# Ledger of designs, part 3: peptides against a protein of PDB entry 2AUS

Target 1, 323 residues: chain A of PDB entry 2AUS
Amino acid sequence: ADIKREVIVKDDKAETNPKWGFPPDKRPIELHIQYGVINLDKPPGPTSHEVVAWIKRILNLEKAGHGGTLDPKVSGVLPVALERATRVVQALLPAGKEYVALMHLHGDVPEDKIRAVMKEFEGEIIQRPPLRSAVKRRLRTRKVYYIEILEIDGRDVLFRVGVEAGTYIRSLIHHIGLALGVGAHMAELRRTRSGPFKEDETLVTLHDLVDYYHFWKEDGIEEYIRKAIQPMEKAVEHLPKIWIKDSAVAAVAHGANLTVPGIVKLNAGIKKGDLVAIMTLKDELVALGKAMMSTQEMIERSKGIAVDVEKVFMPRDWYPKLW

## One batch from the design tools (peptide; aimed at target 1 L206 E218 I221)

Design b1_p8_5 (made by RFdiffusion4)
Pose (drawn by RFdiffusion4):
Structure b1_p8_5 (pose): chain A 309 residues (1-127, 142-323), chain P 8 residues (1-8)
Amino acid sequence: ADIKREVIVKDDKAETNPKWGFPPDKRPIELHIQYGVINLDKPPGPTSHEVVAWIKRILNLEKAGHGGTLDPKVSGVLPVALERATRVVQALLPAGKEYVALMHLHGDVPEDKIRAVMKEFEGEIIQRKVYYIEILEIDGRDVLFRVGVEAGTYIRSLIHHIGLALGVGAHMAELRRTRSGPFKEDETLVTLHDLVDYYHFWKEDGIEEYIRKAIQPMEKAVEHLPKIWIKDSAVAAVAHGANLTVPGIVKLNAGIKKGDLVAIMTLKDELVALGKAMMSTQEMIERSKGIAVDVEKVFMPRDWYPKLW
Amino acid sequence: LHYRDHSF
């Protein structure tokens, strides 16, 4: 997921007018929240659905959604997209996820076999692909390991299968998600307590600084997604419901294939929309016309890059 | 600025 993509510039002269839109990190606090995502450290106990409901109450929001469900006893990274950026969690499906898990073996197994068997579970699995498994600690029947997986991978099932392969059986004692696409345990990871307090600092004490840092621009959700940057003049047509045509492309990532989920970005690096690529990168460069992206969801409001009559 | 106890 976190492979840095090469950027190819097709129109080296394209410029963006500051009058329109906002750099993503410079939105007025209300708009920042309307188009924000929270990198939340989900506590054990509540369901992911319940956590989102609490967040809606805390932030007095109308709409919110999480990216990738964590079970009630699972803690860790739970991206929660807010308001107008709610659907941006779609951008996380192609990105991977990472967990730290504690596996309790129901029988004694030599460490040598445990490491050898765990390694064999990398690659493909049926229940999804397992990118990597790194054993952190093996203490008796307890195995602590870090695992990177494709979205929708059930870690409980993976541990169960490892138990079968070892014949002794296995139980997942605990699980914590450490990565969900671009969301990881860094300075943006916040708790529900921080969220409530920072909201009070803003609504009661008038200080927006803390609630601002606790909420990321929705563009964070597409950091690991192939991107196509378009001219200012092309943003309005897309913001108004039209698919993206090739003439509007200024630059794009290499490696885009037909059918890939892509992010359409302004020259300010704001998220305009998510869509499916109808052409490859090379076709987008060589062709002068045609639909480059079948737009699935528009995020940018019509007001930022207006059509003027 | 004051930090408070919270329940959910």

Design b1_p8_5_s1 (made by RFdiffusion4, then SolubleMPNN; from b1_p8_5, 5 letters changed)
Fold by OpenDDE base, seed 3:
Structure b1_p8_5_s1 (fold): chain B 323 residues (1-323), chain A 8 residues (1-8)
Amino acid sequence: as target 1 above (323 residues)
Amino acid sequence: MVKREHTF
């Protein structure tokens, strides 16, 4: 999520009409909610589905979805996409995750040995999915991006870990315990990041959402509920982006594939098959799709399908049909 | 100093 991508400009003269669309910062409160994502602090106890059902009740919503399951006992960052934004969660499923974990060792190990062995688990690890996962139980590689030991108190090891999507921290801790020769188990787990969503000023509780909705509905104060809900564009910050002409927006919003002439600017390093976000020049999310060309091919070619549009988010009427 | 490519 923190990878800065270069922006390559194809059309430096492309302008955007300020009267068209609804930029993320200028949405009326009802429209902001319809295209919102909550950075929820999930409490321990409930399932991620129960929490989504509570948010729907609190905010009087027809639809919502979460950016990747947390186990009932696991707390922390759960992105919840609202209403028309509900399907933006597909961008968050493949995103990296960070956790703070408490590992309990089943024997005494010198601190220097704990630090040395845990450092060896940075990089590629082999995991088998747990029995209760919807994923087929085959051995698979996963990346551990980093391990940061926060505290060691005897047999208790508090650590931060950044991981590839679908890495099982419980399995990681089990393997660390085997490598230490004493065994270990996961005592506690909190998710501190899910792609672009982290523990910051945007993190809100279910209680905050109750209060902020009340302040809006009963007192007419929209400020709190507005700040508690992020624009859906936040959920695609980690994706490579393609920015399109105003004249291409309505076609893509109708489900047409993006063709090369519609591109104004794009991120470097797009490969064929990558998930990409199609954006307006006002940083509004139009659609998600599969890149059919590399960045280089999108620069060099004058025509062809650049992106196979898989999911439209933008309403069809925000931009005029210019065809 | 090796730029830690934070691949996050």
Scores: peptide ipSAE 0.071, ipTM 0.628, DockQ to the pose 0.015
OpenDDE base, seeds 1, 2, 4, 5: peptide ipSAE 0.052, 0.051, 0.050, 0.062; ipTM 0.596, 0.601, 0.599, 0.613

Design b1_p8_5_s2 (made by RFdiffusion4, then SolubleMPNN; from b1_p8_5, 6 letters changed)
Fold by OpenDDE base, seed 5:
Structure b1_p8_5_s2 (fold): chain B 323 residues (1-323), chain A 8 residues (1-8)
Amino acid sequence: as target 1 above (323 residues)
Amino acid sequence: MVLKEHTF
């Protein structure tokens, strides 16, 4: 998610009409909620689905969805996409995850050996999904991006771990324990990151959401509920982006594929088959789609389908039809 | 202290 992507400009003279659309920072509160994502601090105890159902009741919502399941006993960062933003979770499901885990060792191991062995688990690991997972129980490779040991107290090892989506930390700890020769289990787990969502000032509880909704509905104070909800564009910050002309926005909002003439600027390093975010010049999310060209092909070509549009988010009326 | 930006 932290990959810095260069921005390549194709049309340096492209302007945007300030009267068209609703930029993420300029949405009325009702529209902000309709296109919102909550960075929820999920409590331990409830399922991720129960928490989403509670948010829908608290905020009087018809639809919501989460950016990747946390087990009942696991706390921390659960992105919850609201209403018209609900399907933005497709960008978050494949995104990397960070956890803080407490590993309990079943025997005494010298600290230097713990540090050395845990460092060997950075990179590619082979995992089998647990029996409780809806995922087929085939062996699969997963990336461990980093392991940072925070504390070692005798047999208790507190560590931060960044991982590819669908890496099982319980299985990682079991294999570390086997490699140490004493065995180990996962005592505690908290998710500290889900793609662009972190433990920051945007992290809110279910209690915060109750209070902030009441302040808006009863006292007319929208500030708290506005801050508690991120724009849906936050949920695509980690994706490669393509910015389009105002004249192309309405066509894409109607479900047309993006063609090369509509591109104003784009990120470097897009490959064929990548998930990309189609943006306006005001950084509004129009759609998600599959890249049909590389960045280089989108620069060099004058015509052709650049993006196969899979999911439109923008309403059809925010920009005029200019065709 | 160069925080090694863990490539996430």
Scores: peptide ipSAE 0.060, ipTM 0.615, DockQ to the pose 0.019
OpenDDE base, seeds 1, 2, 3, 4: peptide ipSAE 0.047, 0.056, 0.059, 0.049; ipTM 0.590, 0.603, 0.618, 0.579

Design b1_p8_5_s3 (made by RFdiffusion4, then SolubleMPNN; from b1_p8_5, 5 letters changed)
Fold by OpenDDE base, seed 2:
Structure b1_p8_5_s3 (fold): chain B 323 residues (1-323), chain A 8 residues (1-8)
Amino acid sequence: as target 1 above (323 residues)
Amino acid sequence: MVLKEHSF
């Protein structure tokens, strides 16, 4: 999510009509909710699915989905995509995750040895998914991006950890405990980041959502519920982007593949097979798709399918048909 | 101190 991607301009003369579409920050409140994502502070106790069901009841929604399961006992950052945005969670599932974990050691270990061994777990680790996971129990590699020890108090080790999607912190702690020779277990876990979603001013509780919905429905005050819901475009900030001509938007919104002539600008470093976000020149999410070309091929070629469109988000009527 | 760029 912190990867700054260069933007390559292919057509510097491309303009956008200000009357077409609904830019993220200019949506009416009902439309903002229909295309929203909540940065939820999940409480400890409920499942991620129960929390999504509560949000649907609180906000009177037909559909919602979460950006990656937290165990019942795990708190913190749970992105919840709403209504028409529900399927944007597919962009968040592969995103990196950060946690703060409390590890309890089953024996006394010198602090210098704790620090040395935990540093060795930075990089590629071999994991087997836990029995309770819906994921098939195959051995797989996962990246630990970083481990930052925050505090050591005797047998209790508080640490921050950045990991590849689907890294099991409970399994990491178990392996650290084995490497220390005393064993260990996960006492506490909080998720502090999920891709572009972090612990910031956008983090809201279930109680906040109850209050903010009440202020809107009973008092006519939309400000609080508007701030509590992020635009769906937030959920794709970490993806490579392709910005398209106004004349291409309606075709893509109808499920047509993006062709090379429709491209105005794009991120550097797109590879064939990458998940990409197709954007308007007003930074509206049109669709998610699979890149069929590299960035270089999209620059050099005059024709061909650039993106295989997998999921449309934009309504078909926001931009006119220009074909 | 190798600043491993935390590629989030």
Scores: peptide ipSAE 0.040, ipTM 0.564, DockQ to the pose 0.015
OpenDDE base, seeds 1, 3, 4, 5: peptide ipSAE 0.037, 0.025, 0.035, 0.030; ipTM 0.562, 0.574, 0.570, 0.527; seed 3 fails the geometry check

Design b1_p8_5_s4 (made by RFdiffusion4, then SolubleMPNN; from b1_p8_5, 5 letters changed)
Fold by OpenDDE base, seed 2:
Structure b1_p8_5_s4 (fold): chain B 323 residues (1-323), chain A 8 residues (1-8)
Amino acid sequence: as target 1 above (323 residues)
Amino acid sequence: MVLHSHSF
């Protein structure tokens, strides 16, 4: 999510009409909620599904979805996409995740050996999904990006871990315990990051949402609920982007594929098959789609399908049909 | 303890 992608400009003369669309910072409060994502601090105890059902009740919403399941006992960062933004969670499912974990060892191990063995778990690991997972129990590789030991107190090891999506920290701790020869279990787990969502000023509780909704509905104060909800565009910050002409926006919003002439600028390093975000020149999310060309092909070609549009978010009427 | 900012 921290990978800065170069922006290549294909059309330096392309302008945007300031009267069209609703930029993320200019949405009326009702529209902001309809296209919102909450960076929720999930409490320990409830399932991620129960928490989503509570948010729907608190905010009087018809639809919501979460950016990747946390176990009942696991706390921390749970992105919850609202209403018309609900499907943006598909961009967050493949995103990297960070956790702080407390591992309890079932025997005494010298600290030097703990540090040495845990460092060997950086890189590619083989995992089998737990029995309780909806994922088929096939062996698969997952990347551990980093392990940072924060504290060692006898048999208790506090550590930060960055992992590929769908890495099971409980299974990682079990394998570390086996490698140490004494066994281990996960005592505590908190998710500190899910792609672009982290522990920052945007992190809110269920209690905060109750209060902020009350301030809006009873007192007419929208400021708190506006700050508690991120624009859906936050949920695609980590994706490669393609910015399109105003004249292409309404077609894509109607579900037409993006063609090469519609491109104004794009990120470097897009490959065929990548999930990409199609953006306006005002950084509004139009759609998610599959790249049908590389960045280089999108620059060099004069025509053809650049993106197969899979999920439209933008309403059909925010930009005029210019055909 | 210097928290190494690992790039995601």
Scores: peptide ipSAE 0.017, ipTM 0.540, DockQ to the pose 0.021
OpenDDE base, seeds 1, 3, 4, 5: peptide ipSAE 0.008, 0.008, 0.007, 0.010; ipTM 0.524, 0.523, 0.513, 0.531

Design b1_p8_6 (made by RFdiffusion4)
Pose (drawn by RFdiffusion4):
Structure b1_p8_6 (pose): chain A 309 residues (1-127, 142-323), chain P 8 residues (1-8)
Amino acid sequence: ADIKREVIVKDDKAETNPKWGFPPDKRPIELHIQYGVINLDKPPGPTSHEVVAWIKRILNLEKAGHGGTLDPKVSGVLPVALERATRVVQALLPAGKEYVALMHLHGDVPEDKIRAVMKEFEGEIIQRKVYYIEILEIDGRDVLFRVGVEAGTYIRSLIHHIGLALGVGAHMAELRRTRSGPFKEDETLVTLHDLVDYYHFWKEDGIEEYIRKAIQPMEKAVEHLPKIWIKDSAVAAVAHGANLTVPGIVKLNAGIKKGDLVAIMTLKDELVALGKAMMSTQEMIERSKGIAVDVEKVFMPRDWYPKLW
Amino acid sequence: LEFRDHSF
């Protein structure tokens, strides 16, 4: 997921006018929240659905959604997209996820076999692909390991299968997500308590600094997604519901294949929309016309890059 | 600025 993609510039002269839109990190606080995402450290106990409901109450929001469900007893990274950026969590499906898990073996197994068997579970699995498994600690029947997986991978099922392969059986004692696409345990990971307090600092004490840092621009959700940057003049057509045509492309990532989920970006690096690529990168460079992206969801409001009559 | 106890 976190492979840095090469950027290919097709129109080296394209410029963006600062009058239109906003750099993503410089939105007025209200707009920042309307188009924001929270990198939330989900506490054990509540369901992911309940956590989102609490966040809607705390931030007095109309809409919100999480990216990748965590079970009630699972803690860790839970991206929660807000308001107008609610659907941006779609961008996380192609990106991977990472967990730290504690596996309790129902029988004694030599460490040698445990490491050998765990390694064999990398690659493909039926319940999804397991990118990597790293054993952190093996203390008796307790195995602590870090695992990277494709989205929708049930870790409980993975541990169960490891138990079967070892014949002794296995139980998942605990699980914590450490990565969900571009969201990880860094300075942006916040708790529900921080969110409530920072909201009070803003609405009661008039200080927006803390609630601002606790909420990321929605563009964070597409950091690991292939991107196509378009001209200012092309943003309006897309913002108004049209698919993206090739003439509007300024630069794009290498490796885009037909059918890939892509992010359409302004030259300010704001998220305009998510869509499916109808052409490859090379076709987008060589062709002068045609639909480059079948737009599935528009995020940018019509007001930022207006059509003028 | 003050931090408070919270329930959910």

Design b1_p8_6_s1 (made by RFdiffusion4, then SolubleMPNN; from b1_p8_6, 6 letters changed)
Fold by OpenDDE base, seed 3:
Structure b1_p8_6_s1 (fold): chain B 323 residues (1-323), chain A 8 residues (1-8)
Amino acid sequence: as target 1 above (323 residues)
Amino acid sequence: MKLHEHTF
């Protein structure tokens, strides 16, 4: 999610009408909620589905969805996309995850050996999904991006770990314990990051949401609930982006594929088959789609389908039809 | 040693 992607400008003269659309910072509160994502601090105990059902009740919503299951006992960052934004969670499923984990060792191991062995688990690991996972129980590689040991107290090891999506920290800890020769188990787990969502000022509890909704509905104070809900565009910050002309927005919002002439600017390094976010020049999310060309092909070609549009988010009426 | 920026 922290990959700075170069922005290649294809049309430096492209302007945007300030009267069209609703930029993320300028949405009326009701519209902001309709296109919102909550960076929820999931409590330990409930399932991710129960928590989503509570948010729907608290905020009086018809639809919501989460950006990747946390186990009942696992706390921390659970992105919850609201209403019209509900399907933006598909962008968060492939996103990297960070956790803070407490590992308990089943025997005494010198600290230097703990540090050395845990460092060997950075990079590619082989995992089998747990029985409770909806994922087929196939052996697969996963990337461990980093392991940072925070504290070692005897047999208790507190560590931060950045991982590829669908890495099982419980399985990682089990394998670390085997490599140490004493065995280990996961005592505690907190998710501290899910792609662009992290432990920051945007992290809110279920209690915060109750209070902030009350302040809005009973006291007329929208500030708190506005800050508690991120724009859906936050959920695509980690994706490669393609920015389009105002004249192309309504077509894409109607489900038309993005053609090369509609592109104003784009990120470098897009490959054919990548999930991409189609944006307006005001950084509004129009749609998600599959790149049908590389960045280089989108620059060099004058015509053709650049993106196969899979999911539209923008309403059809935010931009005029200019065809 | 170039720290390969662990691209999260």
Scores: peptide ipSAE 0.034, ipTM 0.600, DockQ to the pose 0.014
OpenDDE base, seeds 1, 2, 4, 5: peptide ipSAE 0.020, 0.011, 0.011, 0.032; ipTM 0.581, 0.587, 0.606, 0.578; seed 5 fails the geometry check

Design b1_p8_6_s2 (made by RFdiffusion4, then SolubleMPNN; from b1_p8_6, 5 letters changed; failed a check: a repeat of another design)
Amino acid sequence: MVLREHTF

Design b1_p8_6_s3 (made by RFdiffusion4, then SolubleMPNN; from b1_p8_6, 5 letters changed)
Fold by OpenDDE base, seed 4:
Formats: sequence, C-alpha cells, structure tokens
Structure b1_p8_6_s3 (fold): chain B 323 residues (1-323), chain A 8 residues (1-8)
Amino acid sequence: as target 1 above (323 residues)
Amino acid sequence: MKLREHTF
C-alpha cells in the first residue's frame, strides 16, 4: 500500500466538468454513506460477520461487507464497505496488513537472542493455512515485510509486524518460539493496518457509530457520521490507477471496457493482469478491472482494450453519455 | 503486559 507510483500523463489538455459526478468530498451525506467505508475498530469477541451485521442495524443499511476477516479474539482495523461500495472489499483482501502482537515465550530467552531470531523472520516465510481457513491447506510462501520489536518484558514480546495478505501471525509466533527453543504463543493480536486503512483519526468504534447516527437522525448533525465514514475511494488508494476522460466515464459506468483513447493519465508499473482502479479526473472511483495492457502498452498504443471492467461502482447517470 | 487501548 505504501508503493508510490509515478503518474504518467497522456493527455495534459484533458479537462473535467465540475458539474459532473460527485467527488468524494462533495457527496451529500446519504450518497456518502451509499459509497462509504468505515474504518472500524473491531472489538475482541465478535466475529467480523457479527460486527458487519451490527453496523447494518446501527446505520439502517441493506448491505455491507468487510475488507478481510479478523478472528473473533482479534481487535483493530476492520474496513467495512457499505451499500453500493460493498464490493470494494475485493481490493482490500489482497492488501498488506500490519499487526501488533503480544508473543508470550514459554521459557526465558536473552533479549539479544530474541531480537536476532525475530529479525531472521523478516522476508519470505513458509506457512500452512490453519484448519479454519477456507484456503486449501498447502504450504505457501508469505512475505513478512518488517518486524519491529516495541517492548520486551521478560517472556512477553510486543512487536509490530507488516505482512503479506493471508500471513498468519499465530503461526509466525509459533515458529519464532520454535526457533528460540522454548516455544511461544500469541497472547494478544491487534490489526493496526489493512492496506490504506490505519489506526488514525478515521478509526471508529461501534459505539461511535451509534452516537454519530443518533446525532444525524435526531439532532440533524451530519458532521460526525460524515467523518466516521470514508469515501469508497479510500479503499482503492493502494491500487494502481487509470484516470479517464469525462467522455469515457459513462461508458465504463455502463460496464464497457476501458479503451486506450479514454486514458488521460495512469500509474507507472501496471502489468497485464493487475487489478486497477479506473478513476475520473476528480478522483471518483468508476470501476475496478483487470489490466489487459501494461502501462507502456497503454502509452504506446492508440487503440485497444486497456482494462477489462470487472466491477462498476459509479452510477450510470453521474456523467453524461458522450459517445 | 497487555495491548493498551491507547498505545498505538
């Protein structure tokens, strides 16, 4: 999610009509909710599905979905996409995750040895998915991006860990404990990041959502509920982007594939097969799709299908049909 | 040691 991607401009003269669409910052509150994602602080205890069901009840919603399961006992960052944004969670499932974990060692180990051994777990690790995962239980490689030891208190090791999606921190801690020779278990786990969603000012509790919804419905104060809900575009910040002409937006919103002439600017480093976000020049999410070309091919070619559109988010009427 | 609600 922290990969800075250069923006390549193909059409430096492309303008956008300020009267068309609804930029993320200019959505009426009802529309903001319809295209919203909550950065939820999931409490320990409930399942991610129970929490999504509660949010639907609190906010009187027909549909919601979460950006990647947290185990019942795991707290912290759970992106919950609302209503028309619900399917944006597909962008978050493959996104990197950060956790803070409390590891309890089953024996005494010198701090220097703890630090040395934990550093060896940065990089590629081999894991088997747990029994409760829907994933086929084959050995697979996962990347540990970083391990930061925050505190060591005897047998208790508090650490931050950045990982590839579907890395099991419980399994990591088990293997660290084996490498230390004493064994270990995961005492506590909090997710501090899910792609672009972090522990920041956007993090809200279920209690906050109850209060903020009440302030809106009973007192007419929309400010709190507006701030508690992020625009769906937040959920695609980590994806490579392609920005399109106003004249191409309605076609893509109707489910047409993006063709090369519709591209105004794009991120560098797009490969064929990548999941990409198709954006307006006002940074509105039109659709998610599969890149059918590389960035280079999208620059060099005058025609062809650039993106196979898999999921439209934008309504068909936000931009006029200009084809 | 516990994950303090305010340490992150």
Scores: peptide ipSAE 0.017, ipTM 0.625, DockQ to the pose 0.038
OpenDDE base, seeds 1, 2, 3, 5: peptide ipSAE 0.015, 0.017, 0.009, 0.016; ipTM 0.604, 0.615, 0.607, 0.624

Design b1_p8_6_s4 (made by RFdiffusion4, then SolubleMPNN; from b1_p8_6, 6 letters changed)
Fold by OpenDDE base, seed 1:
Structure b1_p8_6_s4 (fold): chain B 323 residues (1-323), chain A 8 residues (1-8)
Amino acid sequence: as target 1 above (323 residues)
Amino acid sequence: MKLFEHTF
């Protein structure tokens, strides 16, 4: 989400009909929930799947999914996509993660040495997935984006760490402990970020969701439950975007591939093979797809398939068929 | 030190 992407305008005359679609800010509460994502503060104890099952019960939902597993003992940011938005989690699974971790050292180490060694773990690291992961137990490279030491108290090291998706903080701490020569273990872990979702005013507990749903259903107050649920478009903020003509929206909503003439504006730096979000001119998510062209090719070409549409989110009737 | 004693 922190990657500032330039927006290149291809068609400066393209207008949008304000009567078509449902922009994220204009969804009725029921529709907002159907296309919603909760920035959940997951408590320690339950599995991510148990928490998703509880949200479904609390909010009376048929389906939901989470944007990346937190271990039972791990708390913090768990994006939970609701109902028709459930499959938007595929955009969040590959997204970077941030954690705050408490590392306990098994021996005394000078603070200068702790700081020096932890800095060497920024960049590319080799990890083996834990036995408990559904992932093949092959050695793999992962990127540590940054390590920020927050506090050192004797053998306890509190640090913030930004990592590539599927980096194991427990394994990182184990390797830091080996490099320090004393050994270490992960005492506590909280996830503070999952792509565009972070610890901010949008972070809600399971208790908040119970209360906010009650205020809506019993008292008719929708404000709290509306604020507790982010639009599904939040879950794609970190992706490169392509904005399309109103005349192309219904075709893409029917599962047609996006062709170059349908593009109004797009982010710079799209490469062939990138996951992209197809948006309306009102910032509504139409679909996710695979870029079949670079940004440059999408600008220069007059025809061809720009995006192979993999997952449609928008209903087929929000925009008229203009073909 | 506990992780929850710090305001992040």
Scores: peptide ipSAE 0.011, ipTM 0.550, DockQ to the pose 0.035
OpenDDE base, seeds 2, 3, 4, 5: peptide ipSAE 0.010, 0.009, 0.010, 0.009; ipTM 0.545, 0.540, 0.550, 0.539

Design b1_p8_7 (made by RFdiffusion4)
Pose (drawn by RFdiffusion4):
Structure b1_p8_7 (pose): chain A 309 residues (1-127, 142-323), chain P 8 residues (1-8)
Amino acid sequence: ADIKREVIVKDDKAETNPKWGFPPDKRPIELHIQYGVINLDKPPGPTSHEVVAWIKRILNLEKAGHGGTLDPKVSGVLPVALERATRVVQALLPAGKEYVALMHLHGDVPEDKIRAVMKEFEGEIIQRKVYYIEILEIDGRDVLFRVGVEAGTYIRSLIHHIGLALGVGAHMAELRRTRSGPFKEDETLVTLHDLVDYYHFWKEDGIEEYIRKAIQPMEKAVEHLPKIWIKDSAVAAVAHGANLTVPGIVKLNAGIKKGDLVAIMTLKDELVALGKAMMSTQEMIERSKGIAVDVEKVFMPRDWYPKLW
Amino acid sequence: LTYRNHSF
């Protein structure tokens, strides 16, 4: 997921007018929240659905959604997209996820076999692909390991299968998600308590600094997604419901294949929309016309890059 | 700025 993609510039002269839109990290606090995402450290106990409901109450929001469900006893990274950026979590499906898990073996197994068997579970699995498994600690029947997986991978099932392969059986004692696409345990990971307090600092004490840092621009959700940057003049057509045509492309990532989920970005690096690529990168460069992206969801409001009559 | 106890 976190492979740095090469950027190919097709129109080296394209410029963006600062009058339109906002750099993503410079939105007025209200708009920042309307188009924000929270990198939340989900506590054990509540369901992911319940956590989102609490966040809607805390931030007095109308709409919110999480990216990738965590079970009630699972803690860790839970991206929660807010308001107008609610559907941006779609961008996380192609990006991977990473967990730290504690596996309790129901029988004694030599460490040698445990490491050998765990390694063999990398690659593909049926229940999804397992990118990597790194054993952190093996203490008797307890195995602590880090695992990277494709979205929708059920870690409980993976541990169960490891138990069968070892014949002794296995139980997942605990699980914590450490990565969900671009969201990881860094300075943006916040708790529900921080969120409530920072909201009070803003609504009661008038200080927006803390609630601002606790909420990321929605563009964070597409950091690991192939991107196509378009001219200012092309943003309006897309913001108004039209698919993206090739003439509007300024630059794009290499490696885009037909059918890939892509992010359409302004030259300010704001998220305009998510869509499916109808052409490859090379076709987008060589062709002068045609639909480059079948737009599935528009995020940018019509007001930022207006059509003027 | 005041930190408080919270319940959910």

